# Peptides against a protein of PDB entry 4U39, part 172

Target 1, 302 residues: chain A of PDB entry 4U39
Amino acid sequence: SIKVIGVGGGGNNAVNRMIENEVQGVEYIAVNTDAQALNLSKAEVKMQIGAKLTRGLGAGANPEVGKKAAEESKEQIEEALKGADMVFVTAGMGGGTGTGAAPVIAQIAKDLGALTVGVVTRPFTFEGRKRQLQAAGGISAMKEAVDTLIVIPNDRILEIVDKNTPMLEAFREADNVLRQGVQGISDLIATPGLINLDFADVKTIMSNKGSALMGIGIATGENRAAEAAKKAISSPLLEAAIDGAQGVLMNITGGTNLSLYEVQEAADIVASASDQDVNMIFGSVINENLKDEIVVTVIATG

## One batch from the design tools (peptide; made by RFdiffusion4, then SolubleMPNN)

Design b2_p26_2_s2
Fold by OpenDDE base, seed 4:
Structure b2_p26_2_s2 (fold): chain B 302 residues (1-302), chain A 26 residues (1-26)
Amino acid sequence: as target 1 above (302 residues)
Amino acid sequence: MKIKFLGTGKKSDILEELRKKLEEEE
């Protein structure tokens, strides 16, 4: 089974966004130290952690409280994650619960033998230096606790949105990028497409790879496959070029009119931008909601 | 048709295997 665990406010917002976008074939778990925020989750499984420590009042933006809350609730987390083949741990770094608890939860998943993938955000620069420093510590702890860690630099989202975009919309876009990171992988396994991957294929690319980068491209029109692929490999979300990656996971998602030729064209572009000795796997997914759009997601590991 | 394409190997081999699979489905 595939489980997605949202940790703290940002992780729970991302999980809600996944449920709203009908991401299939995954089980959702919401984890928080704030009982009121947890009640707003759309996840079937809701877990309050650190009930004795926090009394459901949250972590007070302190990562050490988030860490201790997950440690207090270790047995409950183990029970919720038991039997998962793959676990996505999603969180916004820089806060209390997400920053502190996500590494503990990830380690629990890994110790249970699940392929453990972190999908996390760095805070925006405008959230202040304290959040950036807390996020750096949380990201470091996540790297040790996961098989693969996808880090989304929120400041790069500001390069792809209009300059007049309200701050609230920038946060919603960060939640959407977290969704794309999880869905881009989970759909390759769980969603029927033109080219399906098995879990063993994904495990080969993602097991013990450490940090990963994600690029996304969306396009429409006659050259949509090529344009989407070019946008993905040049995405502002990529802090480095994919040419140094040891592994590449590619998802090509389109509507019912997605052709095998378009899949080939997109795959050729991504492969051409990758290292000569790259282990590349790709899948194609049919999403009837995309109509004329193609979405290419690239995850570079190693 | 479930095309499983696992391109493990050199970039050239991956693209050639993809082309071959596409030709087999035409």
Scores: peptide ipSAE 0.022, ipTM 0.592, DockQ to the pose 0.351
Fold by OpenDDE base, seed 3:
Structure b2_p26_2_s2 (fold): chain B 302 residues (1-302), chain A 26 residues (1-26)
Amino acid sequence: as target 1 above (302 residues)
Amino acid sequence: MKIKFLGTGKKSDILEELRKKLEEEE
């Protein structure tokens, strides 16, 4: 089974966005120290952590409170994660709950023998230096606790949105990028009627790979597959080129009109930008909600 | 044509598998 755990406010918003976009084949768990915020989750499983420590009032933007809250609730987290083959831990880093609790939850998942993937954001520069420093500490702790850590630099989202984009919309886009990171991987495993990727192949590419980068490309029109692939490999979200990656995960998602030629064209572009000895996992997914759009997600590991 | 394809392995093997599937559908 695949489980997605949203940790804290940003993680819970990402999980809500996943549910709203009908990401299939995953179980959703919302984790928070704030009981009021947790009640707004759409997840079937809602877990309040650190109820004794915080009294449901949240972590006060303190990562040490988030950490201790997860430690207090360790047994509940273990029970919720038991029997998962794969666990996604999603969080916005720089806050109290997400920064402190996500590494603890990830370590619990890893200790249970699940393939543990972190999908986290770095805060925007405008959120201030304190959040950046807290995020750096949380990301360092996540690297030790996961098999693969996808880090989304929120400042790079500002390069793909209009300069006049309101702050609230920039956060919504960050939640959407978190969704795309989880969905780009989960659809490779969980989408019905695709050749089940041997979970062993995913495990080989993602186990103990450390930091990963994600690129996303979206396009429409006659050359939409090639354009989406080119946008993915040149995505501002990629802090480095994919040519040095030991592993590449590629997802091509299109509507019911997605052709094999389009799939091949996009795969050729990503493969040509990758190292010759790269281990690549490739999948194509049909999403009926995508009319004329193709979405290419590339995750570079190693 | 509604195409659902998943391939794993080295990029060369995946691209070869895609080409074979294209040839089978022509």
Scores: peptide ipSAE 0.020, ipTM 0.576, DockQ to the pose 0.614
Fold by OpenDDE base, seed 1:
Structure b2_p26_2_s2 (fold): chain B 302 residues (1-302), chain A 26 residues (1-26)
Amino acid sequence: as target 1 above (302 residues)
Amino acid sequence: MKIKFLGTGKKSDILEELRKKLEEEE
């Protein structure tokens, strides 16, 4: 089974976005120290952590409170994650709950023997230095607690969106990028009708790989596949080129009109940008909601 | 044709598998 655990406000917003976009084949767990915020989660499983510590009032933007809250609730987290083959831990780093609890939860997942993937954001520069410093500490702790950690630098999202994009829209885009990171991987595993994906192959690419980079490309029109692939490998979200990556996960998502030629064209571009000896998992997914849009997600590991 | 394709392995193997599938559909 695949479980997605959203931790704290940002993680739970991302999980809500995943549920709203009908990401299939995963179980959603919302974790928060704030009971009111947790109640707004769309996840089937809602877990309040640190009830004794926080009394449901949240972590007060203190990562140490988030950490202690997860430690207090360890047994409950273990029970919720038990039997998962794969666990996605998603959080917005820089806050109290997400930053502190996500590494603890990730470690619990890893200790249970799940392939543990972190998908987290760095705060925007405008969120201030304190959040950046807290995020750095949380990311460092996540690296030790996960098999693969995808870190999304939110400031790079501002390079993709219009300069006039409201702050709220930038956060929504961050939630969407988190969604794309989780979905890009989960669809490869959970989407029926994909031929020749063993979960073992995903484990080979993602187990003990440390930090991963994610690129996303979206395009429409006649050359949409090639354009989307080019955008993905040159994505501002990629802090480095994928040519040195030991592993690449590629997802091509299109509408019902996605052709094999388009799939090949996109795969050729991504493959050509990757190392010759790269272990690549490539998948195509049909999403009827995309119509003429193609979305290429590239995750580079190692 | 709705083609769901998943290839695993090295770059060369995946591309070869894709090519083979395209040739089978032509």
Scores: peptide ipSAE 0.029, ipTM 0.637, DockQ to the pose 0.636; fails the geometry check
Fold by OpenDDE base, seed 2:
Structure b2_p26_2_s2 (fold): chain B 302 residues (1-302), chain A 26 residues (1-26)
Amino acid sequence: as target 1 above (302 residues)
Amino acid sequence: MKIKFLGTGKKSDILEELRKKLEEEE
């Protein structure tokens, strides 16, 4: 089974976005120290952590409170994650609960023997230096607690969106990028294809790989597949080129008019930008909500 | 036709598998 656990406000917003987009084949768990915020979750499983420590009032933007809250609730977290083959831990770094609890939850998942993938954001620079410093500490702790860590630099989202984009829309886009990171991987496993991926292949590419990079490309029109693939490999979300990556996960999502030729063209572009000895997992997904749009997601590991 | 293709392996193997599937659908 695949479990997605959203930790704190940002993680739970991302989980809500995943549920709204009907990401299939995953179980959703919402974790928070704030009981009021947790009640707004759309997840089937809602877990308040650190009830004794915080009394449901949240972590006060203190990562140490988030950490202690997860430690207090360890047995409940273990029971909720039990029997998972794969666990996604999603959080917005820089806050109290997400920053402190996500590494503890990730370690619990890993200790249970699940393939543990972190998908987290760095805060925007405008959220202030304190949040950036807290996020750096949380990301460092996540790196030790997961098999693969995808870190989304929110400031790079501002390069993809219009400069006039309201702050609230920039946060929604961050939630959407978190969704794309989780869905891009989960669809490769949970969505029946013409060829089913062995979970063992995903595990081989993602186990103990440390930091991963994610690129996203979106395009429409006659050359949409090639354009989407080129945008993905040159995505502002990529902090480095994918040419040194030893593992690549590629998802091509299109409408009902997605052709095998378009799939091949996009795969060839991404493969050509990757190392010659790259282990690549490739998947295509049909989303009926995508009319003429193709979305290419590339996750580079190693 | 809902084309859900998942290829695994090395770059060369994936591209070869994609080519074979394209040839089977033509």
Scores: peptide ipSAE 0.021, ipTM 0.588, DockQ to the pose 0.671

Design b2_p26_2_s3
Fold by OpenDDE base, seed 4:
Structure b2_p26_2_s3 (fold): chain B 302 residues (1-302), chain A 26 residues (1-26)
Amino acid sequence: as target 1 above (302 residues)
Amino acid sequence: MKIKFLGTGKKSDILKKLKEELKKEE
């Protein structure tokens, strides 16, 4: 089974966005120290952590409280994650619960033998230096606790949105990018009627790879496949070029009019930008909600 | 055409497989 665990406010917002976008084949778990915020989750499984420590009042933006809350609730987390083949841990770094609890939860998943993938955000620079420093500590702890860690630099989202985009929309876009990171991988595994990737192949590319980079490209029109692929490999979300990556996961998602030619064209562009010896997972997905759009997601590991 | 395929392995092998599938649809 595939489990997605949202940790703290940002993680829970991302999980809600995944549920709203009907991401299939995954089980959703919402984790928080704030009981009121947790009640707003759309996840089937809701877990309050650190009930004794916090009394459901949240972590007060303190990562040490988030950490201790997860440690207090270790047995409950183990029970909820037991039997998962893969666990996605999603969180916004820089807060209390997400920053502190996500590494603990990830380590629990890894210790249970699940392929553990972190998908987390760095805070925007405008959220202040304290959040950036807390996020750096949380990301460092996540790297040790996961097989693969995708880090989304929120400041790079400002490069892909209009300059007049309201602050609230920038946060929504961060939640959407978290969704795309999880969905880009989960659709390759969980989408019914695809030749099931041998989960062993996913493990080979993602196990003990440390930090990963994600690029996303979206395009419409006659050259949409090529444009989407070019945007993905040149995405502002990529902190480095993909040419040095040992592993690449590529998802090409389109509507019912997605052609084999478009799939080939996009794959050729990504492959040409990748290392010669790269191990690649490639998948094409039909999403009926995509009219004329193609979405290319690239995850580079190693 | 509903294209639902997955490939794993070296990029050269995947691209070869994709080209082979394209030829079947011609």
Scores: peptide ipSAE 0.029, ipTM 0.618, DockQ to the pose 0.666
Fold by OpenDDE base, seed 3:
Structure b2_p26_2_s3 (fold): chain B 302 residues (1-302), chain A 26 residues (1-26)
Amino acid sequence: as target 1 above (302 residues)
Amino acid sequence: MKIKFLGTGKKSDILKKLKEELKKEE
């Protein structure tokens, strides 16, 4: 089974976006120290952590409170994650709950023997130096607690949105990028294809790989597959080229009109940009909601 | 043609498999 655990406000917002986008084949868990915020979650499983420590009032932007809250609720987290083959831990780094609790939750998942993938954001520079420093500490702790850690640099989202984009919309886009990171991997496992991916292959490519980078490309029109693939491999979110990656996960998602030629063309572009000895996992998914759009997600590991 | 394709391995093997599937649909 695949479980997605959203930790704190940013993680819970990302989980809500996953549910709203009908990401299939995953169980959703929302975790927070703030009971009022947790009530707004659409997740089937809602877990308040650190109820004794925080009284449901949240972590006060203190990562140490988030950490202690997860430690207080360890047994509940273990029971909620039990039997998962794969666990996604999603959070916005820089806050109290997400920064402090996500590494603890990730370690619990890993200790249970699940393939543990972190999908987290760095805060925007405008959120201030304190949040950046807290995020750096949380990311370092996540790296030790997961098999693969996808880090989304929120400042790079500002390169793909309009300059006049309101701050609230920039945060919504960060939640959407978190969704795309989880969905890009989960669809490779949970969506039936012509070739069933062995979970062992996913485990081989993602186990103990440390930091990973994600690129996303979206396009429409006659060359949409090639354009989406080119946008994915040149995505501002990658921070580096994919040519040095030991592993590449590629998801091509299109509407009902997605052709094999388009799939091949996009795969050829990503493969050509990758190392000769790269281990690649490739999937194509049909999403009827995309109509004429193609979305290419690339995750580079190692 | 509606295609749901999933594949894993070395990139060369995946691309070879995609080409083989394309030929079957011709």
Scores: peptide ipSAE 0.021, ipTM 0.569, DockQ to the pose 0.620
Fold by OpenDDE base, seed 1:
Structure b2_p26_2_s3 (fold): chain B 302 residues (1-302), chain A 26 residues (1-26)
Amino acid sequence: as target 1 above (302 residues)
Amino acid sequence: MKIKFLGTGKKSDILKKLKEELKKEE
């Protein structure tokens, strides 16, 4: 089974976005120290952590409280994650709960023998230095606790969105990028293709790979596949070129009109930008909610 | 036919598989 665990406010917002976008084949778990925020989760499983420590009032933007809250609730987390083959841990780093609890939860998942993938954001620079420093500590802890850690630099989202984009929309875009990171991988596993992926192949590409980078490209029109692929490999979210990656995961998602030719064209572009000896997982997904849009997601590992 | 392609392997193998599937649809 695949489990997605959203940790704290940002993680739970991302999980809500995943549920709203009908990401299939995954079980959703919402974790928070704030009981009121947790109640707003759309996840089937809702877990309040650190009930004794926080009394449901949240972590007060203190990562140590988030950490201790997860430690307090370790047995409950273990029970919720038990039997998962893969666990996605998603969080917005820089806050109290997400920053502190996500590494603990990730370690629990890893200790249970699940392939553990972190998908986390760095805070925007405008959220202030304190959040950046907290996020750095949380990301460092996540690296040790996961098999693969996808880190989304939120400041790079500002390069993709219009300059006049409201702050609230920038956060929504961060939630959407988190969604795309999880969905881009989960769809490759959960959705049957022409060549069924063995979960062993996913493990080979993602196990003990450390940090990963994600690029996203979206396009419409006649050359949408090529444009989306080019945007993905040149994405501002990619802090480095994919040519040095040991592994590449590629997801091409389109509407019902997605052609095999478009899939090939996009795959050729991403493959051409990748090392010749790279291990690649490639998939195409049909999403009926995508009209004329193609979304290419590239995850570079190693 | 709307073919969903899903595969794994090295770059060269993936591209080969894609090309092979494309030829089957022609």
Scores: peptide ipSAE 0.025, ipTM 0.621, DockQ to the pose 0.604
Fold by OpenDDE base, seed 5:
Structure b2_p26_2_s3 (fold): chain B 302 residues (1-302), chain A 26 residues (1-26)
Amino acid sequence: as target 1 above (302 residues)
Amino acid sequence: MKIKFLGTGKKSDILKKLKEELKKEE
């Protein structure tokens, strides 16, 4: 089974966005120290952590409170994650609960023998230096606790969105990028293909790889596949080129009109930008909601 | 055709598999 655990406010917003976009084949768990915020989750499983420590009032933007809250609730977290083959831990880094609890939850998942993937955001620069410093500590702790850690630099989202994009829309886009990171991988595993992806192949590419980079490209029109692939490999979300990656996961998602030629064209572009000896997982997914859009997601590991 | 292609392996192997599947649809 695949479980997605959203940790704290940002993680729970991302999980809500995943549920709203009907990401299939995953079980959703919402974790928070704030009981009121947790009640707004759309997840089937809602877990309040650190009830004794916080009394449901949240972590007060303190990562140490978030950490201790997860430690207090360890047995409950273990029970919720038990039997998962794969666990996605999603959080907005820089807050109290997400920053502190996500590494603890990730370690619990890993200790249970699940393939543990972190999908986390760095805060925007405008959220202030304190959040950036807290996020750096949380990311460092996540890196040790996961098999693969996808870090989304929120400031790079500002390069993808219009300059006049309201702050609330920038946060929604961060939640959407978190969704795309989880969905880009989960769809490859949970959605049956013409060639079944062995979960062993995913484990080979993602196990103990440390930090990963994600690129996303979206395009429409006649050259949409090539354009989406080029956008993905040159994505502002990629803090480095995908050359030198030991592993690459590629998801090509399109509408019902996605052709095999488009899939080949996009795959060839990403493969050509990758090392010759790279281990690649490639998948194509049909999403009827995309109509004429193609979305290419690239995750570079190692 | 709902083309759900999943390919794993090295770049060369994936591209080979893609080409083989393209030839089957022709």
Scores: peptide ipSAE 0.025, ipTM 0.640, DockQ to the pose 0.659

Design b2_p26_2_s4
Fold by OpenDDE base, seed 5:
Structure b2_p26_2_s4 (fold): chain B 302 residues (1-302), chain A 26 residues (1-26)
Amino acid sequence: as target 1 above (302 residues)
Amino acid sequence: MKIKVFLTGKASDILEKLRKLLKEEE
């Protein structure tokens, strides 16, 4: 089974966005120290952590409170994650609960023998230096606790969105990028293909790889596959080129009109931008909601 | 064809497999 656990406010917003976009084949768990915020989650499983420590009032933007809250609730977290083959831990880094609890939850998942993937955001620079410093500590702790850690630099989202994009929309886009990171991988595993992806192959590419980078490209029109692939490999979200990656996961998602030629064209572009000896997982997924859009997601590991 | 193709391996091998699949659909 695949479990997605959203940790704290940002993680829970991302999980809500995943549920709203009908990401299939995953179980959703919302974790928070704030009981009121947790009640707004759309997840089937809602877990309040650190009830004794915080009394449901949240972590007060303190990562140490978030950490201790997860430690207090360890047995409950273990029970919720038990039997998962894969666990996605999603959080907005820089806050109290997400920053502190996500590494603890990730370690619990890993200790249970799940393939543990972190998908986290760095805060925007405008959220202030304190959040950036807290996020750096949380990311460092996540890196030790996961098999693969996808870090989304929120400031790079500002390069993808219009300059006039309201702050609220920039946060929504960050939640959407978190969704795309989880969905890009989960669709490869949970969606039955003509050629079934062996979960062992996913483990080989993602196990103990440390930090990963994600690129996303979206395009429409006649050259949409090539354009989406080019956008993905040159994505502002990629803080480095994919040519140094030890592993690449590629998802091509299109509407019902996605052709095998388009799939090949996009795969050729990503493969040509990668090392010749790179271990690659390639998948194509049909999403009827995309109509004429193609979305290429590239995750570079190692 | 509902293109649910999942391929694993080296990038070069994946491209070869995709090319083969394209030829089989023609």
Scores: peptide ipSAE 0.134, ipTM 0.732, DockQ to the pose 0.677; fails the geometry check
Fold by OpenDDE base, seed 3:
Structure b2_p26_2_s4 (fold): chain B 302 residues (1-302), chain A 26 residues (1-26)
Amino acid sequence: as target 1 above (302 residues)
Amino acid sequence: MKIKVFLTGKASDILEKLRKLLKEEE
C-alpha cells in the first residue's frame, strides 16, 4: 500500500490538493499540532500530534515543538503507517509542525521498512531568514530520515508564475507542485498499466538516493509531448541539470488522445538529456481530465 | 491503444522497447 502523510499546514494543503485532483491508489493521512487546521483536512485519516504538549494550539512556529509533538504521538504514527510499502511525507519546511515533525514521521516510516520519500518545500525568501534557517535544519534532518528527498525551492516557483501573482496564489502553486511531485511517482506505481511497474525497480532507483530534484512541463498543441518534455528538463525547479543524476523517474500524463508516438518523443528528449548509463523509470498515464494537455514530470535522484 | 506503459531499465533499453511497441501497433 501507498500512504501519503501531510505534515503541518503546508503538508495538509498539499494533501487537500491531491484529494481534489483525485490522485488514486493512495491512502491520505493528515497530521497537525493545530486541531482547528486539522479539521479543515479532506484526508480520511486525521491525526492530532502532541495533544498534551500543544493542547491543539499548534507548534508556535517552533520546530522543536513539532519534533516533540511527533515523538509524543509515535505509537499513533506507527499504527497509521503500519503495512505501508511506500510512504510519502509531504511538508512545507520553515514552520513549526512540518519542520519538526516530518523528519520524525519519516524515520518512523523508514523503521517500519517502507520506502520513504520526502516531498518538501523550501520557504520563499520573503518569508524571512528565520524560516529559511529552520527549513535548512528540517531538510537536513529529513535527508537522514528518508530514502529520497525531493526538495522544491519555492523561490523558483516565482519564475514560472506571473510577476504580479499574489502571495496567496504563490503558496497555492507551491501546494500544487507538492501534489505533482507525489502524483508523478504514485501514478507510476498505483495506476494499472499495460506493463505494471515492479515495486522492486522503484526501490532500486529510490532507496538511499538522498536528495532529488523535480522538473515539470505542461504543453498543448501538435508538439505538446516534445514541448512538455523540454519544459520539464529545463524547469526552473531543477536547480541542476539532469545529466548528473544516477536515476531518473519520468511520468508522461495525457488525455485519452495521448499517442505512443508522443510518449516515445517525450521519453527520447528526457533520455537524451540524461546520462547514458542512468537507470530510468518511465511511465505513461491517462488522465481523462487533462483533455489536450500533456504533463511531463521528471525526478532526478542522486 | 490506451497508452498505459510503464518501463524500467536503462534509458536506451526503454527507448528500444517503446520503438518496438510502436512498430507492433502499426
Scores: peptide ipSAE 0.171, ipTM 0.769, DockQ to the pose 0.667
Fold by OpenDDE base, seed 1:
Structure b2_p26_2_s4 (fold): chain B 302 residues (1-302), chain A 26 residues (1-26)
Amino acid sequence: as target 1 above (302 residues)
Amino acid sequence: MKIKVFLTGKASDILEKLRKLLKEEE
């Protein structure tokens, strides 16, 4: 089974976006120290952590409170994650709960023998230095606790969105990028294809790979596949070129009109930008909600 | 054909497999 655990406010917002976008084949778990915020989760499983420590009032933007809250609730987390083959831990780093609890939860998942993938955001620079420093500590702790850690630099989202994009929309885009990171991988595993991906292949590419980067490209029109692929490999979210990656995961998602030619065209672009000896997972997914849009997601590991 | 293709391996091998699949659909 695949479990997605959203940790804290940002993680739970991302999980809500995943549910709203009908990301299939995964079980959703919402974790928070704030009981009121947790109640707004769309996840089937809702877990309040650190009830004794926080009394449901949240972590007060203190990562140590988030950490202790997860430690307090370790047994409950273990029970919720038990039997998962893969666990996605998603969080917005820089806050109290997400920053502190996500590494603890990730370690629990890893200790249970699940392939543990972190998908986290760095805070925007405008959120202030304190959040950046807290996020750095949380990311460092996540690296030790996961098999692969996808880090989304939120400041790079500002390069993709319009300059006049309201702050609220920038956060929504961050939630969407988190969604795309999880979905880009989960769809490869959970969605039946012409050739089913062996979970062993996913483990080979993602196990003990450390940090990963994600690029996303979206396009419409006649050359949409090529454009989406080019945008993905040149994505501002990719802080490094994919040619240095030890592993590449590629997902091409399109509507019902996605052709094999388009799939090949996109794959050729990504493969040509990658090392020839790179281990690649390639998948195509049909999403009926995508009309004329193609989304290419590239994850570079190692 | 709703083409869900999942391929693993080296990039070059994947491309070759995709090309083969494309030819088989023509």
Scores: peptide ipSAE 0.167, ipTM 0.768, DockQ to the pose 0.675
Fold by OpenDDE base, seed 2:
Structure b2_p26_2_s4 (fold): chain B 302 residues (1-302), chain A 26 residues (1-26)
Amino acid sequence: as target 1 above (302 residues)
Amino acid sequence: MKIKVFLTGKASDILEKLRKLLKEEE
């Protein structure tokens, strides 16, 4: 089974966005120290951590409280993650609960033998230096606790959106990018294809790979596949070129009119931008909600 | 045909497999 665990406010917002977008074949778990915030989760499984420590009042933006809350609730986390083949741990880094609890939860998943993937955001620079420093500590702890860690630099989202985008919309876009990171991988595994992906191949590419980068490209029109692929490999979310990556996961999502030729064209662009010896997982997914759009997601590991 | 193709391997091998699949549909 595949489990997605949202940790703290940002992680739970991302999980809500995943549920709203009908990401299939995954089980959702919402984790928070704030009981009121947790009640707003759409996840089937809702877990309050650190009930004795925090009394449901949250972590007070302190990562040490988030850490201790997860440690207090270790047995409950273990039971919720038991039997998972893969665990996605999603969080907004820089807060109390997400920053402190996500590494503990990830380590529990890894110790249970699940392929553990972190998908986390760095805070925006406007959230202040304290959040950036807390996020750096949380990301460092996540690297040790996961097989692969996708880090989304929120400041790079501001390069994709209009400069006049309200702060609330910038956070919604961060939640959407977290969704795309999880969905881009989960769709490759959970969605039945003409050729089923062996989960062993996913393990080979993602196990103990450390940090990963994600690029996203969206396009419409006659050259939409090529344009989406070019946008993905040149995405502002990619802090480095993909040519240094040892592994690449590529998802091409289109509407019912997605052709095998378009799939090949996009794959050729991404492969040509990658190292010659790169291990690639390639998948195509049909999303009926995409009319004329193609979405290319590239995850570069190693 | 819901083109759900999942391919794993080296980038070159994936491209070759995709090219073969295209020729088989033609």
Scores: peptide ipSAE 0.182, ipTM 0.767, DockQ to the pose 0.671

